Peptides against a protein of PDB entry 2FGR. Designs and how they scored, part 5

Target 1, 331 residues: chain A of PDB entry 2FGR
Amino acid sequence: SSVTLFGIVDTNVAYVNKDAAGDSRYGLGTSGASTSRLGLRGTEDLGGGLKAGFWLEGEIFGDDGNASGFNFKRRSTVSLSGNFGEVRLGRDLVPTSQKLTSYDLFSATGIGPFMGFRNWAAGQGADDNGIRANNLISYYTPNFGGFNAGFGYAFDEKQTIGTADSVGRYIGGYVAYDNGPLSASLGLAQQKTAVGGLATDRDEITLGASYNFGVAKLSGLLQQTKFKRDIGGDIKTNSYMLGASAPVGGVGEVKLQYALYDQKAIDSKAHQITLGYVHNLSKRTALYGNLAFLKNKDASTLGLQAKGVYAGGVQAGESQTGVQVGIRHAF

## One batch from the design tools (peptide; aimed at target 1 V3 T4 F6)

Design b1_p9_3_s1 (made by RFdiffusion4, then SolubleMPNN; from b1_p9_3, 8 letters changed)
Fold by OpenDDE base, seed 5:
Structure b1_p9_3_s1 (fold): chain B 331 residues (1-331), chain A 9 residues (1-9)
Amino acid sequence: as target 1 above (331 residues)
Amino acid sequence: SVAPEVLLG
């Protein structure tokens, strides 16, 4: 069987003007344009149109050399694929996040991404951001005239937190239409978790769409996340995103993205706007810069995700400005 | 195509 080694090393200099104490933070950060990673993958033709596959992928932290170790928590799957589509077994992106994050023009990475896929309620589960799951079975359909879908189920394996049972159970999926310049998707998911040691359902609905006009691409997301608690009422967030990207001079790409996070439980909004530029030195190497502004209103304390430098919150109602300048190299 | 998009994020 063939094995492919692949990866990305993305490291940046980052600055944020405000942390939780109101002080600036700066230093060397990781994963500003794409998440740094190391992976192994391969396929085996089994004949008759059936293939086996594997995928092992872990995050790389270039700023500290993976001081906390290396794992395959990004993806660790074995699969069968054919005319019927693909079945995957193992930890992976859940189908909803895999599809719906594709509309984020900042690739769900750095200080500019859509932050809707988040643990909004101090959920105690390991993956309460709705991005990945352990013990996952996934199925992806072929593309039929543009129509495609993905479904997933993750076993809880009787994980408990406090009095909450079934922690880590996921069920979800998406339907999509991908044809030429158009992409549109609807995703639905429920995850079992705990908040304050009590059973909680994390419900998520997401709509995404993009259109490539050639000269520019537009992309949008609409999301509702609801943590349904037995006590204390629901924690609901409505998140909205609109972005545009355009090629520049054949070697670059400019991106502009706005997001609104309406945090209903605290009756507070946050506004995020990010300007990004990628300059391709080659097919594999790029320079990039991101400039992000996050405005919190009222009780909102959201912070920009300058991984490796500062990814915490700010004081309620405070604004934060962030900058990243870095190198991305793919191999 | 059969496989879903490979996310770079």
Scores: peptide ipSAE 0.022, ipTM 0.541, DockQ to the pose 0.053
OpenDDE base, seeds 1, 2, 3, 4: peptide ipSAE 0.016, 0.020, 0.020, 0.017; ipTM 0.534, 0.563, 0.566, 0.522; seeds 1, 2 fail the geometry check

Design b1_p9_3_s2 (made by RFdiffusion4, then SolubleMPNN; from b1_p9_3, 8 letters changed)
Fold by OpenDDE base, seed 3:
Structure b1_p9_3_s2 (fold): chain B 331 residues (1-331), chain A 9 residues (1-9)
Amino acid sequence: as target 1 above (331 residues)
Amino acid sequence: SVAPVVIIG
């Protein structure tokens, strides 16, 4: 058996030109190119092609030294794997987010990512963004000639919020085709939550695809999220993303990504465009820069996620510009 | 036996 210690420290200088009051924010932020983390993992060969595994991973906040503490909320799993695939027990990315965020060229990190995996309805559940779940059992198939799938179920453990029961229950999965330069996936999920103390279902459907041309990669996402409320009607968002990336000079990567968030409940759209660059100084150390523009229309109040500086909303109909320049180091 | 700690570099 082996135990591996691993991590990433990613810290940046960040700026946004507007907060909720219309004022600029700037300072030292975290996780602009990759989420800063500390983790432990290991495997044991049990013979006959069977392996046991564990994974414990928490987020690092380099700007304040984890002043609010450290936990393993990123992942805390034990696993069995073999020719049948992998079964995981414990908090992790849900199968839908694990697969479908892989098409985001910004890897769900910093000011440039696809923001469709979001709590669109002020859901009161801890994971109403559809990214992770507590009490999760997951299964991932092997790859069969390109075809693969993942499934997950999270227990609610009779958690209640207001009059809502079954809060935190998740059921979901994806089917995918991954072969050479092509990847394509369909994900479906439902999560039980509460809005205003009332039972609400968070339904999600996501399509993703990418193609690597060698000289460039194209990637796209189509998503619909619905918070189905017993009272007050559905809160529906249609999210779209298209991105391209290309290697630069053998040591760099440029990324350009556009996203549209059509927020049906408020009849309002937001447009996001992000230019990113990563410069590899070594295999483990990189410099990066991100430039993002978010245009809210009508009643839309979306903000860029400049973690450690400002991650809140803006005034309705306002545009926000964000910049991050930082260092990423892996160990 | 104590499992060796390996740092991924």
Scores: peptide ipSAE 0.012, ipTM 0.536, DockQ to the pose 0.475
OpenDDE base, seeds 1, 2, 4, 5: peptide ipSAE 0.011, 0.012, 0.000, 0.007; ipTM 0.565, 0.553, 0.285, 0.446; seed 2 fails the geometry check

Design b1_p9_3_s3 (made by RFdiffusion4, then SolubleMPNN; from b1_p9_3, 8 letters changed)
Fold by OpenDDE base, seed 2:
Structure b1_p9_3_s3 (fold): chain B 331 residues (1-331), chain A 9 residues (1-9)
Amino acid sequence: as target 1 above (331 residues)
Amino acid sequence: SVAPAVYLG
């Protein structure tokens, strides 16, 4: 078998002008352009087109040297693949997030990403943001003339919180068309969780599409997340994203992305706009800068995710400005 | 490829 060691170290200087107290925060942050990571992966050819694989990946926090520890919570899978596609066993991105986050021009990291994949309801499950799952079995089809799909199921293993049972169960999947400059996908998922110790279903539907014009790329997302509670009514959020990116001078990329988060349970909206630039010094090393503005209306308290500096909320109805300038190195 | 960060809470 082959074994590959790989990773990314992405560290930045970050600033946000408001925290929950209305004060500014600044310092050294992590994962502004790409999530910092360390991983091991490998494959074994079993003959006849069948392969075995493994993938172990954890997040790196360069600002403190992983003071909170290291684990493989990003991905820890064993797999079989072949003409039939790929089956994975172990913690991973759930199929819906794996596919639908690909339309985020900020790579689901830093202060600029689409933040729709979120725990909108103070869900008590470990992965109530809908991004990853424990005890996951996933299947991914090959690409058939552009058409492809992924499906997943995560076992709850009789986990309980309060009176809620089946906590951590996931079922979901996507269908997609990926051909040339066009990508389009539909994802559906349900997770069992708890809110206030009571059984709650987290339902998610997401549409994504992108088109690469060569000189520029457009990308969009439409998402509804609904936490269905027995008591207190549903917590529903409609999230929208539209972004554009373009190459600059053969060595750079500029990105502009807008997102709207319509938080129905509190009848409040948040608007996010981010300008990003990446400058490639080499194939493996880049400089980058992000400038983000988040406007909360009414009871909305969303904050930009300046990981390692400040990722909390702000006061209701307050706006927040964030900046990240950093280095990304891949190996 | 896009890989979201680990959720920290």
Scores: peptide ipSAE 0.016, ipTM 0.547, DockQ to the pose 0.030
OpenDDE base, seeds 1, 3, 4, 5: peptide ipSAE 0.015, 0.014, 0.015, 0.013; ipTM 0.546, 0.523, 0.525, 0.506

Design b1_p9_3_s4 (made by RFdiffusion4, then SolubleMPNN; from b1_p9_3, 7 letters changed)
Fold by OpenDDE base, seed 5:
Structure b1_p9_3_s4 (fold): chain B 331 residues (1-331), chain A 9 residues (1-9)
Amino acid sequence: as target 1 above (331 residues)
Amino acid sequence: SVAPEFYLG
C-alpha cells in the first residue's frame, strides 16, 4: 500500500483590458498554466491483479490562501482496477470531459483554454458545464491495441429545482484510439438540469484528435452542446478548436490555439486566439506567459477566464485582451 | 494493464 501527497501551486499576475463596465482589471490570479491543487492518492495491491485505489483532490487558490475553504470537489474517488480496467465511485471528471479536454493544449485552465465545456444556458445545476459530476460511477477500459473507452453514470438522488426532477443525472462516455503520436476520440453525454426552474437536458457531442509530429503537435476539437428546454426552444452552441504546440530549445514550449464559439440561440459568434509559452526551470518549476484575444460578435458577451482577477463577461460585441505571467510549481 | 488516467492541467 502507498499514499502519495501531491500538488501544484500556480500563481500569476494577470491583466484584462475590459470587464463588464469597460474597465481594465489586473492583479494576482491563480491557475494560469495548470490548475493549482492539493491531493492525496494511493493504491493497495489485493493480489491476483486486483488493486484498490483512492484519490482525493481539491483546488488551491494561492492568491487568497483558500479563503473560501478547501474541499475535494476536483476528485474524491475509491476504485478497483485490474486487467478489466478501472471502476471508480465518487465525484470526478465525467468520462467525456476527462478524455476530450485532453486535446485542449491549454489544459482547460487560464485564459487560453477551449471554453466549450460550459454552462451555455444559465443552467441551474451545479455541474452544468459538463466537466464533473457528483454521485458518479465510472468505468475505464484498458487500452487494446490503441482502442479504449470510458463510461459514466451519475445518480440524481431525486434532486429537484423548480419543477425539474432528476437534476444532476449524467450518462455518457467516449470511445478512443490512442496509439503513438495519434489520439482520436468521440464523446457523448447527457445531463439533466433545470433552466428557469424547468426540466432541461444538456446534450453534448465532442470529437477530438491530435497528432504529435515530434517537431510540433496539432490538436483539434469539434463540439456541440445543446440545452433542450421544454419551453423557450433549444440553446445550441457549436464550438471549434484548432491548436499547435512545439518544443523550444529543449526547455520551453510554445502554444497557439484558436477557438470559435457559434452561439446559435443568439446568432452570435466569439473568436478566441491565445499564444502561450512555458519555460521549464526544472521538472517541477516553470515560468509561463499567456496572451489571449477574445472577439465577441453581435450579442456575444464571453470573457476570458483570468481566475482570481476577472472571469466575468464583457459588453455585447466587445473584444477583450488578456495577459497572464506566472510561476507553476509541482510537488 | 492500467486503465488510462488522464491528468488535466
Scores: peptide ipSAE 0.032, ipTM 0.585, DockQ to the pose 0.057
OpenDDE base, seeds 1, 2, 3, 4: peptide ipSAE 0.020, 0.033, 0.034, 0.017; ipTM 0.555, 0.594, 0.558, 0.578; seeds 2, 3 fail the geometry check

Design b1_p9_4 (made by RFdiffusion4; failed a check: the pose's geometry)
Pose (drawn by RFdiffusion4):
Structure b1_p9_4 (pose): chain A 331 residues (1-331), chain P 9 residues (1-9)
Amino acid sequence: as target 1 above (331 residues)
Amino acid sequence: AFTVTYAAL
């Protein structure tokens, strides 16, 4: 049995060459290599292989001292685990995002990550990026011979927005194979939401795979996200990503990731290339740099996510360059 | 990290 207080402070200087008005922005931001967080967790041995767990974690914003207030929105769970796997109750990553975001070499944070888990259709739900859910129950199997799966159901509790009376419902899961060097997963999910006050399903299918050769690791993601309005119409986006990472000189790591976002509703594509470097001063402390280039075509207005500096869009068809340099400290 | 360990139930 144990209890652990833990966290990460990851703060950076960051720059983007353009915002929605075309002006550059620079400043002090956060979470470029890992999401800054503070949390408390524990595991209690109940005997017979059965364990009880808890986990409370919230995001830290070092640039402004959590000016909007601290919360446990990253994870707030209680659980039972044993030879049967694990059941968790509470807000958390949904199983599909928990497993599939592991294929993103930029840890789903900073200016370099895969942007597929986003609110492509301006859905009105609290979590229309498909990442986390309120009112979540999740089951995770053990890994037997490499095979493993996860399932989740989040209650809507009759949350109503316009014609949608089940906003926030999540049903989803994944199947996967993980043997150490090789990992592959297929995730499928549906959320209930509304767009412009009209009931809409958010359907998501995601495939991810990676192989760690030791001298380098190759990883990729494919995703279709479709917001399908009940009365007709859809906003569909296909997202693709291929990346590689390699250790450099003991202590160092280089990462490169290419992504493409095909936004069918506006018949426009965006392409992104990101180079990253991590230099470990210790197991707990790293300096890092990220350089990203995002090219929008046609009506696309996607922007790089320089958290704490600028994470908005850009003018249609514009290219945007971004940089982050910072320090990550885990504790 | 700060961690406290103790006996099982």

Design b1_p9_4_s1 (made by RFdiffusion4, then SolubleMPNN; from b1_p9_4, 7 letters changed; failed a check: the pose's geometry)
Amino acid sequence: EIVLTYPPV

Design b1_p9_4_s2 (made by RFdiffusion4, then SolubleMPNN; from b1_p9_4, 4 letters changed; failed a check: the pose's geometry)
Amino acid sequence: ELTVTYPPL

Design b1_p9_4_s3 (made by RFdiffusion4, then SolubleMPNN; from b1_p9_4, 4 letters changed; failed a check: the pose's geometry)
Amino acid sequence: EVTVTYPPL

Design b1_p9_4_s4 (made by RFdiffusion4, then SolubleMPNN; from b1_p9_4, 5 letters changed; failed a check: the pose's geometry)
Amino acid sequence: EVTITYPPL

Design b1_p9_5 (made by RFdiffusion4; failed a check: the pose's geometry)
Pose (drawn by RFdiffusion4):
Structure b1_p9_5 (pose): chain A 331 residues (1-331), chain P 9 residues (1-9)
Amino acid sequence: as target 1 above (331 residues)
Amino acid sequence: ALTHTFAPL
């Protein structure tokens, strides 16, 4: 049995060459290598291999001292685990995002990550990026011979927006194979939401795979996200990502990631290339740098996510360059 | 990290 207070403070200087008005922005931002966080967790041994757990975690914004107020929105769970696997109750990453974001070499944070888990259709739900859910129950199997799975159901509790009376419902899961060096997963999910007040399904299928050769690791993601309005119409986006990482000189790591976002509703594509370097001063402390280039074509207005500096869009068809340099400290 | 351990329940 144990209790642990933990966290990460990851703060950076960051710059993007353009915002929605075409002007550059620079400043002090956060969470470029890992999401800054504070949390409390524990595991209690109940005997017979059965354990009870809790986990409360919230995001830290070091640039402004959490000016909007601290919360536990990253994870707030209680759980039972044993030889049967694990059941969790509470807000958390949904199983599809928990498993599939592990294929993103930029840890789903900073200016370099895969952008597939986003609200492509301006859905009106609290979590239309498909990442986390309120009112979530999840089951995670053990890993037997490499095979493992996860399932989740989040209750809508009759949240109503316009013609949608089940906003926030999540049903989803994944199957996967993980043997150490090789990992592959297929995730499928549906959320209930509304767009412009009209009931809409958010359907998502995601495939991810990686192999760690030791001298380098190759990783990739494919995803289709479709917001399908009940009365007709859809906003569909296909997202692709391939990346590689390698250790450099003991203590160092280099990462490169390419992504493409095919936004069918506006018949436009965006391409992104990101180079990252992490230099470990210790197991807990690292300096890092990220350099990203995002090319929008046609009507696409996607922007790099320089959290705490600028994470908005850019003018249609514009390319945007971004940089983050910072320190990550885990505790 | 700050961690406290103790006996099983």

Design b1_p9_5_s1 (made by RFdiffusion4, then SolubleMPNN; from b1_p9_5, 6 letters changed; failed a check: the pose's geometry)
Amino acid sequence: EITVTYPPV

Design b1_p9_5_s2 (made by RFdiffusion4, then SolubleMPNN; from b1_p9_5, 6 letters changed; failed a check: the pose's geometry)
Amino acid sequence: EVTITYPPV

Design b1_p9_5_s3 (made by RFdiffusion4, then SolubleMPNN; from b1_p9_5, 6 letters changed; failed a check: the pose's geometry)
Amino acid sequence: ELVFTGPPV

Design b1_p9_5_s4 (made by RFdiffusion4, then SolubleMPNN; from b1_p9_5, 7 letters changed; failed a check: the pose's geometry)
Amino acid sequence: EVVVTGPPV

Design b1_p9_6 (made by RFdiffusion4; failed a check: the pose's geometry)
Pose (drawn by RFdiffusion4):
Structure b1_p9_6 (pose): chain A 331 residues (1-331), chain P 9 residues (1-9)
Amino acid sequence: as target 1 above (331 residues)
Amino acid sequence: SLTVSYPPL
């Protein structure tokens, strides 16, 4: 049995060469290498291999001292685990994002990550990026011979927006194979939401795979996200990502990731390339740098996610360059 | 990190 207070402060200086008006922006931002966080967790041994757990975690914004107020929106769960696997109750990453985001070499944070888990259709739900859910129950199997799975159901509790009376419902899961060096997963999910007040399904299928050769690791993601409006119409996006990482000189790591976002509703594509370097001063403390280039074509207006500096869009068809340099300290 | 441990329940 144990209780742990933990966290990460990750703060950076960041720059993007253009915002929605075409002007550069620079400043002090956060969470470039890992999401800054504070949390409390514990595991209690109940005997017979059965354990009870809790986990409360919220995001830290070091640049403004959490000016909007601290919360536990990253994870707030209680759980039971044993030889049967684990059941969790509470807000958390949904199983599809928890497993599939592990293929992103930029830890789903900073200016370099895969953007597929985003609200492509301006859905009106609290979590239309498909990452986390309120009112979530999840089951995670053990890993037997490499095979493992996860399932989740989040209750809508009759949340109503326009013609949608089940906003926030999540049903989803994944199957996967993980043997150490090789990992592959297929995730499928549906959320209930509304777009412009009209009931809409958010359907998502995601495939991810990676192999760790030791001298380098190759990783990739494929995803289709479709917001399908009940009365007809859809906003469909295909997202692709391939990346590699390698250790450099003990203490160092280099990462490179390419992504493509095919936004069918506006018949436009965006391409992104990101180079990252992490230099470990210790197991807990690292300096890092990220350099990204995002090319929008046609009507695409995607922007790099320099959290705490600028994370908005850019003018249609514009390319945007971004940099983050910072320190990550875990505790 | 801060961690406190104690015997099983």

Design b1_p9_6_s1 (made by RFdiffusion4, then SolubleMPNN; from b1_p9_6 with S1E T3V; failed a check: the pose's geometry)
Amino acid sequence: ELVVSYPPL

Design b1_p9_6_s2 (made by RFdiffusion4, then SolubleMPNN; from b1_p9_6, 6 letters changed; failed a check: the pose's geometry)
Amino acid sequence: EVVLTYPPV

Design b1_p9_6_s3 (made by RFdiffusion4, then SolubleMPNN; from b1_p9_6, 5 letters changed; failed a check: the pose's geometry)
Amino acid sequence: EIVVTYPPV

Design b1_p9_6_s4 (made by RFdiffusion4, then SolubleMPNN; from b1_p9_6, 7 letters changed; failed a check: the pose's geometry)
Amino acid sequence: EIVLTGPPV

Design b1_p9_7 (made by RFdiffusion4)
Pose (drawn by RFdiffusion4):
Structure b1_p9_7 (pose): chain A 331 residues (1-331), chain P 9 residues (1-9)
Amino acid sequence: as target 1 above (331 residues)
Amino acid sequence: SSAPSFNFD
C-alpha cells in the first residue's frame, strides 16, 4: 500500500506568427512537453490480489497561478483492481482517448500533437473533444498474451440542450495488442451532444499503431469523427498522423510528426509538420523545444495550440508557424 | 495493520 503526491510543472516561452487577425503573438505558456498537473493517488492492498485505488489530478497553469481556480478535472477516480482487471468510477480519460492518444509522440500536448480529438462541429457538450467524460465507469482487462481491451459508459443524467436530452452520454471501447515493442489498437465511441440546439451523435473510430525498434520508434493514427445530426446532416473529419522519434546521444530525443485533417463539411484540408527535441537533465527534469508549421487550405482556419499564449484559429487558408521552448519538471 | 508509505514523487 502507498499514497503519492505528484505533479509536473511545464512552462515555456512560445510564439506564433499569426492569430485570427494575422498578428504575431508571444508569451509565457505551459504544457509544451507534458501537461502540467498536480495530483494525489494511492493503492491499498486488500489481500488476495485485490487492490483499491484513488486518483485525483488537476491541470496546473504556471503562467497565471491557476487564476481560474484549481480542480481535479484531469482524473478523479476510485477503483478496484485484481486478476480480473480494473474498474474505475469517476471523471477520467475515456478508454478510447486513454489508449489511442498514446500513439501521439507529442503526448497530446503543446503545438505538435495530433488534433483529431477535438470539437470539430462546435458541439455544445462539456467534452465534445472526445477526451474525458463526467460520470464515467470504465473497465480495463488484463493483458493476456498481448491482448487487452477497455470499455466505458458515461451517464448523461438527462443533461438537456435543445432537442438533446442525453447530452454527455458516452459509450465506447477498444481492443488492442501490446507486447512491448509492438502496439496496435482500434477504438470506437459514440457520444450524445447537440449542435446549434439540435440533437447530434458524435461517432468516432480510431486506429493506432507503433513499433519501437529501439534506435527509433514509428507511430501513427487514423481517425474518423462524424457529428451526425438527428434531423439530417453531418460534419465529418478524417484525421491522419505518422510520426517518428529517436534517442539522440543519451539524454536527448528527437521527434517528427506529420498530420493531415480533412474537414469534409468545409471541403478543406490542413497539413501539419512538427519537429521536437527533448534534452533530459535528469529523469525528472527536461528542457525542450517544439517547432511546428500548420498549412490551412481553402476555408480551413486551424491554429496551433500554444497553451497560455495563443490557441485560437487563423484566417482561412493561412499558414501558421509556432515555436515553444521550455522546461518540464516532474515531482 | 501498519500504515501505508507516503511519497512525494

Design b1_p9_7_s1 (made by RFdiffusion4, then SolubleMPNN; from b1_p9_7, 7 letters changed)
Fold by OpenDDE base, seed 1:
Structure b1_p9_7_s1 (fold): chain B 331 residues (1-331), chain A 9 residues (1-9)
Amino acid sequence: as target 1 above (331 residues)
Amino acid sequence: GPPPVVLID
């Protein structure tokens, strides 16, 4: 049996040229290359190929020392695993986000990531971004010649908001093929929520693929998110991503990623392009820099997620430029 | 990844 303490402290100097008022923001930000975290995990061999596991992980905010507190909202699971795969009980990444965010070359953090996993409709559920769920049971298959899958169900526990009585219910999963340089996945999810106090289904479909050519990796995502309201029209977003990464000089990695967010309910698009560089000083410590440009058209108000500095929107149709330069240390 | 800190074996 083992218990492992692990973590990442990632802190940066960040700048964005526009906030919601059109003013610049700058300061110390967090989680520019990897989400800062503190965790405990362990396993127990139960014999016969069966293992018990636990995982407790919370986010660290190095800029303010976790002034809002510490919790295990990133993951708080107990598990059984074996030749049948893994069953997890507790808050975690939902299977769809766990698999499909793996195609994001910016690791779902900082100013460069794919932002498709979002609350596009002012959903009133806490996890209406489709990333995590409370009260989650998940199952992950083994890898069978490349083929693998994950499934999840989260209980709503009769949570109500307005007239919605099943808020927080999740059902979803993915199928994937992971073999050598190739990865491809299809994810489907539905989450029950509320918008304006009315019951709403957050439906999500995501296709992801990547190929590692050795000298470079290509990765892509196609996603549709649809908030289907009991009363009112659907709020639909089509999100697209294409990225490339390449090793540089044996100690560095360069990344370039483009995303398009076609926000159908407001007939408006946003374009995101990010250049990133990571320089490994060691196996545990890296320097990094990100440069991102976000162009909103028409009624689009998306902002880059410079966590700890500014993660809000901008004025409709405005463009935003962001920079992060930081240190990532893992332990 | 970086080597973990093992607390209990």
Scores: peptide ipSAE 0.023, ipTM 0.672, DockQ to the pose 0.185
OpenDDE base, seeds 2, 3, 4, 5: peptide ipSAE 0.020, 0.015, 0.016, 0.021; ipTM 0.473, 0.505, 0.520, 0.505

Design b1_p9_7_s2 (made by RFdiffusion4, then SolubleMPNN; from b1_p9_7, 6 letters changed)
Fold by OpenDDE base, seed 3:
Structure b1_p9_7_s2 (fold): chain B 331 residues (1-331), chain A 9 residues (1-9)
Amino acid sequence: as target 1 above (331 residues)
Amino acid sequence: SAAPAVFLE
């Protein structure tokens, strides 16, 4: 068997011009270009084309040295793989997020990412953003002439919040076509949670596509998230994203991404636009800068995710500008 | 209401 130690340390200086009180925040933040992490992984060849695998990965917070501790909440899986694909047991990205976040040009990280994978309804479940799940079984197919799929189920283990049962149950999957410059995917998921101590289903549908023209890449997402409540009506958000990236001078990448979040329950929209640049000093080390603008309309209170500095909301109808400048190092 | 910090990946 092989064991590989790996990681990323990504730390930045970040600024946002408004917090929930209308004041600016600035300081040292984490994970502006890639999520800082420490991991262990390995494989064992079992013969006959069968392999066993393990993966243990946790987040690193370089600004405070993991003051709240270290865990393997990013991924903690054991797997079997072969000609049939891969089966994983343990906490991981759910199949829908694993596939559909791949169309986000900011890789779900920093102040620029698509924020559709979110807890839109003050859901009381730990993973109500639809990104990861505990007690997860996942299956991923091989790629058959471009066609591929992934499926997952997470056990609720009779977890309760208030009067809600089955909290943390997930069922979901995607179908995709990945061939040459083209990628396209459709994902569907349902997660059981609670809102205000009452049973709530988080339904999600996501369509993603990208095309690599060589000189530039285009990417897009369409998503609907619906928290279906027995009392108080549904909390529905339609999220849209369009982005472009291009290589610059053989050592850099520029990214521009727009997103719209149409929050139906409060009849309010938010517009996000982000410009990003990554400069590769080596295969392992990069400098980066992000500039993001978030415009909330009406009752919208969304904030940019300047992790380690400020990741909260703003006052209703306020706009927020964010900047991150940092170093990413991979080992 | 403090919007919960959404720790994206």
Scores: peptide ipSAE 0.018, ipTM 0.504, DockQ to the pose 0.017
OpenDDE base, seeds 1, 2, 4, 5: peptide ipSAE 0.016, 0.010, 0.006, 0.016; ipTM 0.525, 0.447, 0.351, 0.523; seeds 1, 2, 4, 5 fail the geometry check

